# Ledger of designs, part 69: peptides against a protein of PDB entry 4N78

Target 1, 186 residues: chain A of PDB entry 4N78
Amino acid sequence: HFQVICRLLGYQGIAVVMEELLKVVKSLLQGTILQYVKTLMEVMPKICRLPRHEYGSPGILEFFHHQLKDIVEYAELKTVCFQNLREVGNAILFCLLIEQSLSLEEVCDLLHAAPFQNILPRVHVKEGERLDAKMKRLESKYAPLHLVPLIERLGTPQQIAIAREGDLLTKERLCCGLSMFEVILT
Target 2, 155 residues: chain B of PDB entry 4N78
Amino acid sequence: MAELQMLLEEEIPGGRRALFDSYTNLERVADYCENNYIQSADKQRALEETKAYTTQSLASVAYLINTLANNVLQMLDIQASQLRRMESSINHISQTVDIHKEKVARREIGILTTNKNTSRTHKIIAPANLERPVRYIRKPIDYTILDDIGHGVKW

## One batch from the design tools (peptide; made by RFdiffusion4, then SolubleMPNN)

Design b2_p13_2_s1 (from b2_p13_2, 5 letters changed)
Fold by OpenDDE base, seed 3:
Structure b2_p13_2_s1 (fold): chain B 186 residues (1-186), chain C 155 residues (1-155), chain A 13 residues (1-13)
Amino acid sequence: as target 1 above (186 residues)
Amino acid sequence: as target 2 above (155 residues)
Amino acid sequence: MHLPLFEEGMKER
């Protein structure tokens, strides 16, 4: 589903959706969640020390449960605060999955375009073969597929300009060095 | 443009009219030949004359059809060329617009991006003070608080 | 890899 969304929206659509999600997250964090956090801070015990290990795991758990009784019994925490946190979490997850899906699409595009842009993978060399000779043969084999040089030779000035721009757009992808998710986490 | 206009307005309509007129004339020639053959005492001569007229008429029609066909073909070639030029122009504009839109889109999404950085791990800081004994108060644990957590079935 | 088309947007932030 996320792959389809990425294909449908493109860079522009993704940007718009991400911006709106960020606004929603900001609104939730600065509004309802902040208010609940403030309230929770007021009911937090001023001093809460780690109990002795001799009390065992059940005793330690009970100790903390007692210390946090006012928080645990805060009914609105489950209904409103946690719901808002779920919404924030879902938004973050959505952004992550969109970026991952977009990166996959971009990688596929780069791989498909590579032969037409004089980008050849390193080939396996068998015993007795020279890598340089094999690569040279491959380069020669794929040379006719180089799109920009081909159009530069046979095309009109307008076609050449479009081909160069298209080549640039094909090469420049977010997955080559940029991240959106890091911005979202900030 | 002038050539196409001449073909469409003058040459092709003119050729069609000529062909129509030839049909009318051929009918008259046929009637003449039939009557001539019936009325002539020398049937052989009448037949030879009919053959001559038939040959001439066929040649004339063939010429008219060929001329008209060539003019139509020429007209179609010119129109096809014009359409190809228009298509090329439209495609160029379309591609230019698409490239521009893509560049704008990339700038827009770029606002939401940063360089990939290595994740900074938070340093775990050890507590400065040792745990002081806190008096433990035994209270029964109520596990019902966990009923809404996880994949558990509410009974 | 330098990505000028995207980096133009980054400068606006």
Scores: peptide ipSAE 0.380, ipTM 0.807, DockQ to the pose 0.622
Fold by OpenDDE base, seed 1:
Structure b2_p13_2_s1 (fold): chain B 186 residues (1-186), chain C 155 residues (1-155), chain A 13 residues (1-13)
Amino acid sequence: as target 1 above (186 residues)
Amino acid sequence: as target 2 above (155 residues)
Amino acid sequence: MHLPLFEEGMKER
């Protein structure tokens, strides 16, 4: 699903969606969640001493239940606060999954474009083969596929310009060195 | 453009008119030949003249048709070429717009990006000398060493 | 790898 979303939205659509999600997350964090946290801090016992181990596990649990009774009984915490936290979590996960999916698409695009852009894969050299000879063979094999040089030779000035721009757009991908998710986490 | 206009406005309409006129003329020639043959004392000569006129008329019509056809073909070729040029122009504009949109989109999404912190995964230099796990040879605890220390009642 | 098309947006932050 995320792959399809990435394909449909493109960079523009993804940017818009992520910006809106960030706004939503910010709104949730600074609004409802913050208010609930403040309220919880107010009802939290100021002094919570560890009960004596002599009370055993059930007694200790009961002690903490008693100390946190006001928090546990706060009905809105379960319904509204946790729901908002889920929404924030879902938004973060959505951003992560979108970025991952986008990265996969970009890598695929780069791989598909590579033969046309004079980008040769690192050839696994079997034992006994010269790397240089293999690379030369590959270069020769893919030389006719080099799109920009081909268009520069055969195309109109306008076509050449478009080809160069297209080549640039093809080569420059987010996955090459940029992260959106890191921005979301900061 | 001038050539296409000439073809559309002058040559093709003119050719059509000429062909129509030729049709009318053929009818007149036919009537003439028929009458000439009927009235002529020398039927053989009249027939030969008719053949000559018929051949000439047919040749003229054929020429007119051929000329008109060639002009129409030329017109179509010019129009096809113009359409191809227009298509190319539209495609170029479309591609230019798409490239521009893509650049804008990349700027926009770029706002939401940061450089990947390549955590230099410290090459955990595997210590070259994997100290062979000293086989913990469980030396059996010789409990006999303790035999001398304990107050064990030597039975 | 330098990504100028995206980096232009980064500078606007």
Scores: peptide ipSAE 0.388, ipTM 0.808, DockQ to the pose 0.700
Fold by OpenDDE base, seed 4:
Structure b2_p13_2_s1 (fold): chain B 186 residues (1-186), chain C 155 residues (1-155), chain A 13 residues (1-13)
Amino acid sequence: as target 1 above (186 residues)
Amino acid sequence: as target 2 above (155 residues)
Amino acid sequence: MHLPLFEEGMKER
């Protein structure tokens, strides 16, 4: 589903959706959640020491659960605050999944374009084969597929310009070094 | 454009009219040949004349059809060429627009991106000195502080 | 890899 969404929206659509989600998350965090957190901080136990590690993770969890039991059972916290937190969580997960799906699509595009852009895959050398010889063979095999040089030789100036721009757009992908999710987390 | 216009407005309609006229003429020739054959004392001669007229008429019709067909083919070729040129132009414009849109889109999404930083997972270092367990004293929580938050449930 | 098309947007942030 996320792959389909990525394909449908493209970069522009994804950007718009992400921006809107960020607004929603910001609104939730700075609004209701912040208010609840402030209030909860006021009612939090003043002394909550870390139990001994000898109790293990379950014991420690039970300890904190006991300390916070009354707070967790507060009706408004369950109905409103936790719901808002779920919404925030869902938004974050959505962003993550969109980015992952987009990255997969981008990688796929890069892989498909590679033969046409003089990008050779990592060559597995069998025993007894020379890496250099194999690379040369691959280069020779794919040389006729190099699109930009081909168009530069045969195409009109306009076609050449378009081909170069297209090549650039094909090569530059978010997955090559950029992350949206990290921005969302900050 | 001028050639196409001439074909569409003059040559092809003219050819069609010529074929229609030839039909009328053929009918007249047929009538003549029939009457000539009936009235002629020399039936063989009349028949030969009929054959000659028939051959001539068929040749003329064939010529007219061929001319018209060639004109139609020429018209279609010109139109096809024009369409191809138009298609090429449209495609070029479309590609240019798409590239531009894509660049804009990339700028927009770029606003929402940052360089991938592998955050070093800080290893949570356990404190070396385990403090003695402090006796837990349960204090009741006053939730009235939360009454003004959310849906404002007044008890 | 340098991604100038996206980085232009990053600068605007």
Scores: peptide ipSAE 0.386, ipTM 0.805, DockQ to the pose 0.552
Fold by OpenDDE base, seed 2:
Structure b2_p13_2_s1 (fold): chain B 186 residues (1-186), chain C 155 residues (1-155), chain A 13 residues (1-13)
Amino acid sequence: as target 1 above (186 residues)
Amino acid sequence: as target 2 above (155 residues)
Amino acid sequence: MHLPLFEEGMKER
């Protein structure tokens, strides 16, 4: 599903969605969640000492239950605060999954474009084969597929310009060195 | 453009008219030949004249058809060439626009990106002094201390 | 790898 979303939205669509999600998350964090946290801090016992171990597990549990009674009974915490936290969590997960899916798509695009851009994979050299000879053979094999040089030789000036720009767009991908998720986490 | 216009407005219509006129003329020639054959005392001569007229008429029609066909083909070729040029222009514009849109999109998403922190694998400098794991001596928990706590019926 | 098309956007932050 995320892969399909990435394909449909493209960079522009993903950017828009991410921006809106960030706004939502910011609103939730700075608004409702912050208020609940403040309230919780106010109702938290100022002094909560560890009860003596002599009371046993049940006694200790009762002690903490009593100390935290106001928090536990705070109905809005369960209904509103947790829901908002869930929404934030979902948004974060969504962003993560989108970025991962986008990265996969970009990698695939790069791999598909590689033969046309004079990017050769590192070939596994079998025992006894010279790496240099194999690489030269590969270079020779794929040389006719180099798109930009081909168009530069045969194309119109306009076609050449388009090809160069297309080549640039093909080469530059987020997965090559950028992260959106890191921005979202900050 | 002038050539195409001439073909469309003058040559092709003119050729069609000529062909139509030729058809009418052929009917007249046929009638003439028939009458000539009936009225002539020398039937052989009349037949030879008919053959000559038929050959001439067929040649004329063939010429007119060929000329018209060539003009139509030429017209179509010119039109096809014009369409190809137009298509090429549209494609170039479309590609330019798409590239521009993509650049804009990349700028937009770029706002939401940061450089991947190459996790400098902080060489976890293993502290040189591997603190010898303090042998966790599990002291057995003597649970007998709890035997006196509770209403358990000593059977 | 230098990604100038994206980096233009980064500078706008």
Scores: peptide ipSAE 0.386, ipTM 0.809, DockQ to the pose 0.691

Design b2_p13_2_s2 (from b2_p13_2, 6 letters changed)
Fold by OpenDDE base, seed 2:
Structure b2_p13_2_s2 (fold): chain B 186 residues (1-186), chain C 155 residues (1-155), chain A 13 residues (1-13)
Amino acid sequence: as target 1 above (186 residues)
Amino acid sequence: as target 2 above (155 residues)
Amino acid sequence: MYLPMFEEGMLER
């Protein structure tokens, strides 16, 4: 699903969605969640000492239930606060999954474009073969596929310009060095 | 453009008219040949004349058809070339627009990005001296040391 | 890797 979303939205669509999600998260955090946290801090027992072990597990549990009674009985905590936290969590997860999916898509694009951009994978050298010889063979094999040089040789000035720009667009991907999720966490 | 216009407005219509006129003329020739054959005392001569007219007529029609066909083909070639040029122009514009849109989109999403902290994978400099794996002597954890720590029931 | 097209956006933050 996330892969499909990434393909459909593209960079622009993803940017818009992410911006809106950030706004929502910000509003939830600074608004309702903050207020609940403040309230919880106010009702939190100032002094909560560990009960004596002599009370046993049931007694200790009862003690904490009593101390936290006001918090536990705070109905809005379960209904509103937890819901908001779920929404925030879902938003974060959504962002993460979108970024991961986008990264995968970009990597695939880069891999598919590589032969056309003179980017050759490191070939596993079998024992006894010279790496240099294999690389030269690969270079020779894929040399005719180099798009930009091909267009520069055969194309119109306009085509050449477009090809160069397209090449740059193909090479530059977010996955090469940028992270969206890190921004979201900050 | 002038050539295409001449083909469309003058040459092709003219060729069609010529072909039509030729058809009418062929009917007249046929009638003439028939009458000539009936009225002629020398039927052999009349037949030879008919053959000559038939051959000439067929040649004329063939020429007209060929000329017309060539003009039509030429017209189509010119039109095809024009369409290809137009297609190319549209494609170039489309590509330019797409590239521009992509650049804008990248700027927009870029606002939401930061540099990946390449955790300096500290080159785990393999210590030159592979410290011999110190034989992990599992000392049994004496849990009795913790017996006095906490609220555990001393049995 | 230098990604100038994205970095332009980063500079705008």
Scores: peptide ipSAE 0.252, ipTM 0.813, DockQ to the pose 0.755
Fold by OpenDDE base, seed 5:
Structure b2_p13_2_s2 (fold): chain B 186 residues (1-186), chain C 155 residues (1-155), chain A 13 residues (1-13)
Amino acid sequence: as target 1 above (186 residues)
Amino acid sequence: as target 2 above (155 residues)
Amino acid sequence: MYLPMFEEGMLER
């Protein structure tokens, strides 16, 4: 589904969606979540020391349950605050999955374009074969497929310009060195 | 443009008129040949004359049809060429617009991006002592080790 | 890899 979304939206659509999600997340964090956090801080015990280990895990749990009773019983925390946190989490996950899906699409595009852009994969060399000779043969095999040089030789000036720009657009992808998700996490 | 216009406005209509006129002329020739054959004492000569006129008339009509057909084909070729040029122009404009839109889109999404932190490839320091590959001996999993871990029902 | 088409947007941030 995310791949289809990426194909449908393109860079522009993805940008718009992510910007809006960031706004939503910001609004949730600075608004409702912040207010709940402030309220929780007010009801938080001022002094909460670690109980003695002698009480065991059940005793320690009961201790913290007692200390945090007011927080646990805060009904709005379960309904509204957790919902908002889920929304934030979903938004973050959505952004992550979109970026991953976009990266996959970009890699696919790069791989498909590679033979036409003189980008050759590393060839497996069998014992006794020279890598250079194989690469040269491969280069010679795919040389007629190099789109930009072909158009430069056979095309009109306008076609050449379009081909060069298209080549650049094909080569430059986000997956080559940029991350959106890192921005979202800041 | 001038050639196409001449074909559309003058040559093709003129050719069609010529064919229509030729029909009338053929009728006259046919009438002449029929009358000539009836009135002539030398039927063989009249027949040969009829053959000659028929051949000439057919050749004339064939020429007119061929000329008209060639003019129509030429017209269609010119029109097809014009359409191809127009299509090419539209395609170039469309591609230019698409490239521009893509550049704008990339700027927009670029606002939401940062450079990927290339994790410093920690130099994998090869461990000094290559531990001899311990032959994997399949030891049966002793599940009794788990008997003391968890609230399993001791039967 | 230098990605100028995207980096132009980064600079606008």
Scores: peptide ipSAE 0.248, ipTM 0.814, DockQ to the pose 0.724
Fold by OpenDDE base, seed 4:
Structure b2_p13_2_s2 (fold): chain B 186 residues (1-186), chain C 155 residues (1-155), chain A 13 residues (1-13)
Amino acid sequence: as target 1 above (186 residues)
Amino acid sequence: as target 2 above (155 residues)
Amino acid sequence: MYLPMFEEGMLER
């Protein structure tokens, strides 16, 4: 589904959706969640030290349960605050999954375009084979597929310009070094 | 454009009219040949004359059809060529627009991007003093205590 | 990799 969304929206649509999600997240964080956090801080135990390990996991759990009883019993926390946190979480996950899906699509595009752009895969050299010879062979094999040089030889100036621009657009992808998700986390 | 216009407005309509007129003329020739054959004492001669007129008429019609057909074909070729040129122009414009849109989109999404940074993993600092292992007493954990925490159920 | 088309947007942020 996320792949389809990425294909449908493209860079423009993804940008719009991400911007809107950021607004929503910001609104939730600065509004309702902040208010609940402030309230929780007021009811938080002033001193909550780690119990001795001798109490065991159950004892430790009971200790914290007792210390946080007022928080756990806060009804609005369960109904409203956690819902808002879930929404934020969903938004974050959505952004992550969109970016991952987009990256996959971009990688696929790059891989498909590679033979036409003089981008050769890493050649596995078997024992006894010369890397240089194999590379030259591959270069020779794909040389006729180089699109921009081909159009430069056969095309009109306008076609050449478009081909160069298209080549550049194909080569430059977000997955090459940029992240949206990191921006969302800041 | 001038050639196409001539074909559409003059040559092809003219050719069609010529064929129609030829039809009328052929009818007259046929009537003449019939009457001539009936009235002629020399039937053989009349027949030969009819053959001659028939051959001439067929030749003329064939010529008119051929001319008209060639004009129509020429018209279609010109139109096809024009359409191809138009298509090429439209495609060029479309590609230019698409490239522009893509550039705009990339700028917009770029606003939401940053360079990929490898986040430094938080170094887990081990506690300095390992407390002596106390004998673990297994108490059953009552997980029912947690039943109310995880359910995003709006009461 | 330098991505100038995207970086233009980054600079506008």
Scores: peptide ipSAE 0.243, ipTM 0.806, DockQ to the pose 0.620
Fold by OpenDDE base, seed 3:
Structure b2_p13_2_s2 (fold): chain B 186 residues (1-186), chain C 155 residues (1-155), chain A 13 residues (1-13)
Amino acid sequence: as target 1 above (186 residues)
Amino acid sequence: as target 2 above (155 residues)
Amino acid sequence: MYLPMFEEGMLER
């Protein structure tokens, strides 16, 4: 689903969606969540000391339950605050999955374009074969597929310009060095 | 453009009219040949004359059809060439617009991106000063406040 | 890798 969304929206659509999600997250964090956190801080016991180990794990648990009773019984925490946190979490997860899906798509595009852009994979060399000779043969084999040089030789000036721009657009992808998710986390 | 216009407005309509006129003339020739054969005392001569007229008529029609066909083919070739040029122009504009849109989109999404931090393995600089373990002073917690809350078996 | 088409947007921040 995320792959389809990425393909449908493209860079423009993804940018718009991400910006809107960031606004929503910001609104949730600075609004309702902040207010609930402030309220929770007020209800939090000022002094919560570790109980003695002599009470065992059950007694310690009961102690903390008692100390946090007002927080646990706060009905709005379960209904509103947790829901808002879920929404924030979902938004973050959505952004992550979109970026991952986009990166996969971009890598596939780069891989498919590689033979046409004189980008050749490193070939496995059998024992006794020279890597250089094999690579040279491969280069010669794929040389006719190099799109930009081909169009430069046979095309009109307008076609050449478009081919060069297209080549650049194909080579430059977010996955080559940029991250959106890191921005979302800040 | 002038050649195409001439073909569309003059040559092809003219050729069609000529062919239609030829049909009318052929009908008249056929009637003549039939009447001539019926009225002639020398049937052999009348037949030879009919053959001659038929051959001439077929040649004339063939010429008219060939001329018309060539003109139509020429017209179609010119139109095809014009369409190809138009298609090329439209494709060029379309591609230019698409490239521009893509560049704009990339700028917009770029606002939401940052350089992938190659995690410089921050050398976990061991804090030089090992914080001396603060001696945990156990203050006794009064748990009597919890005596009423638990399912504790009142013995 | 330098990605100028995207980085132009980064500079607008």
Scores: peptide ipSAE 0.264, ipTM 0.808, DockQ to the pose 0.636

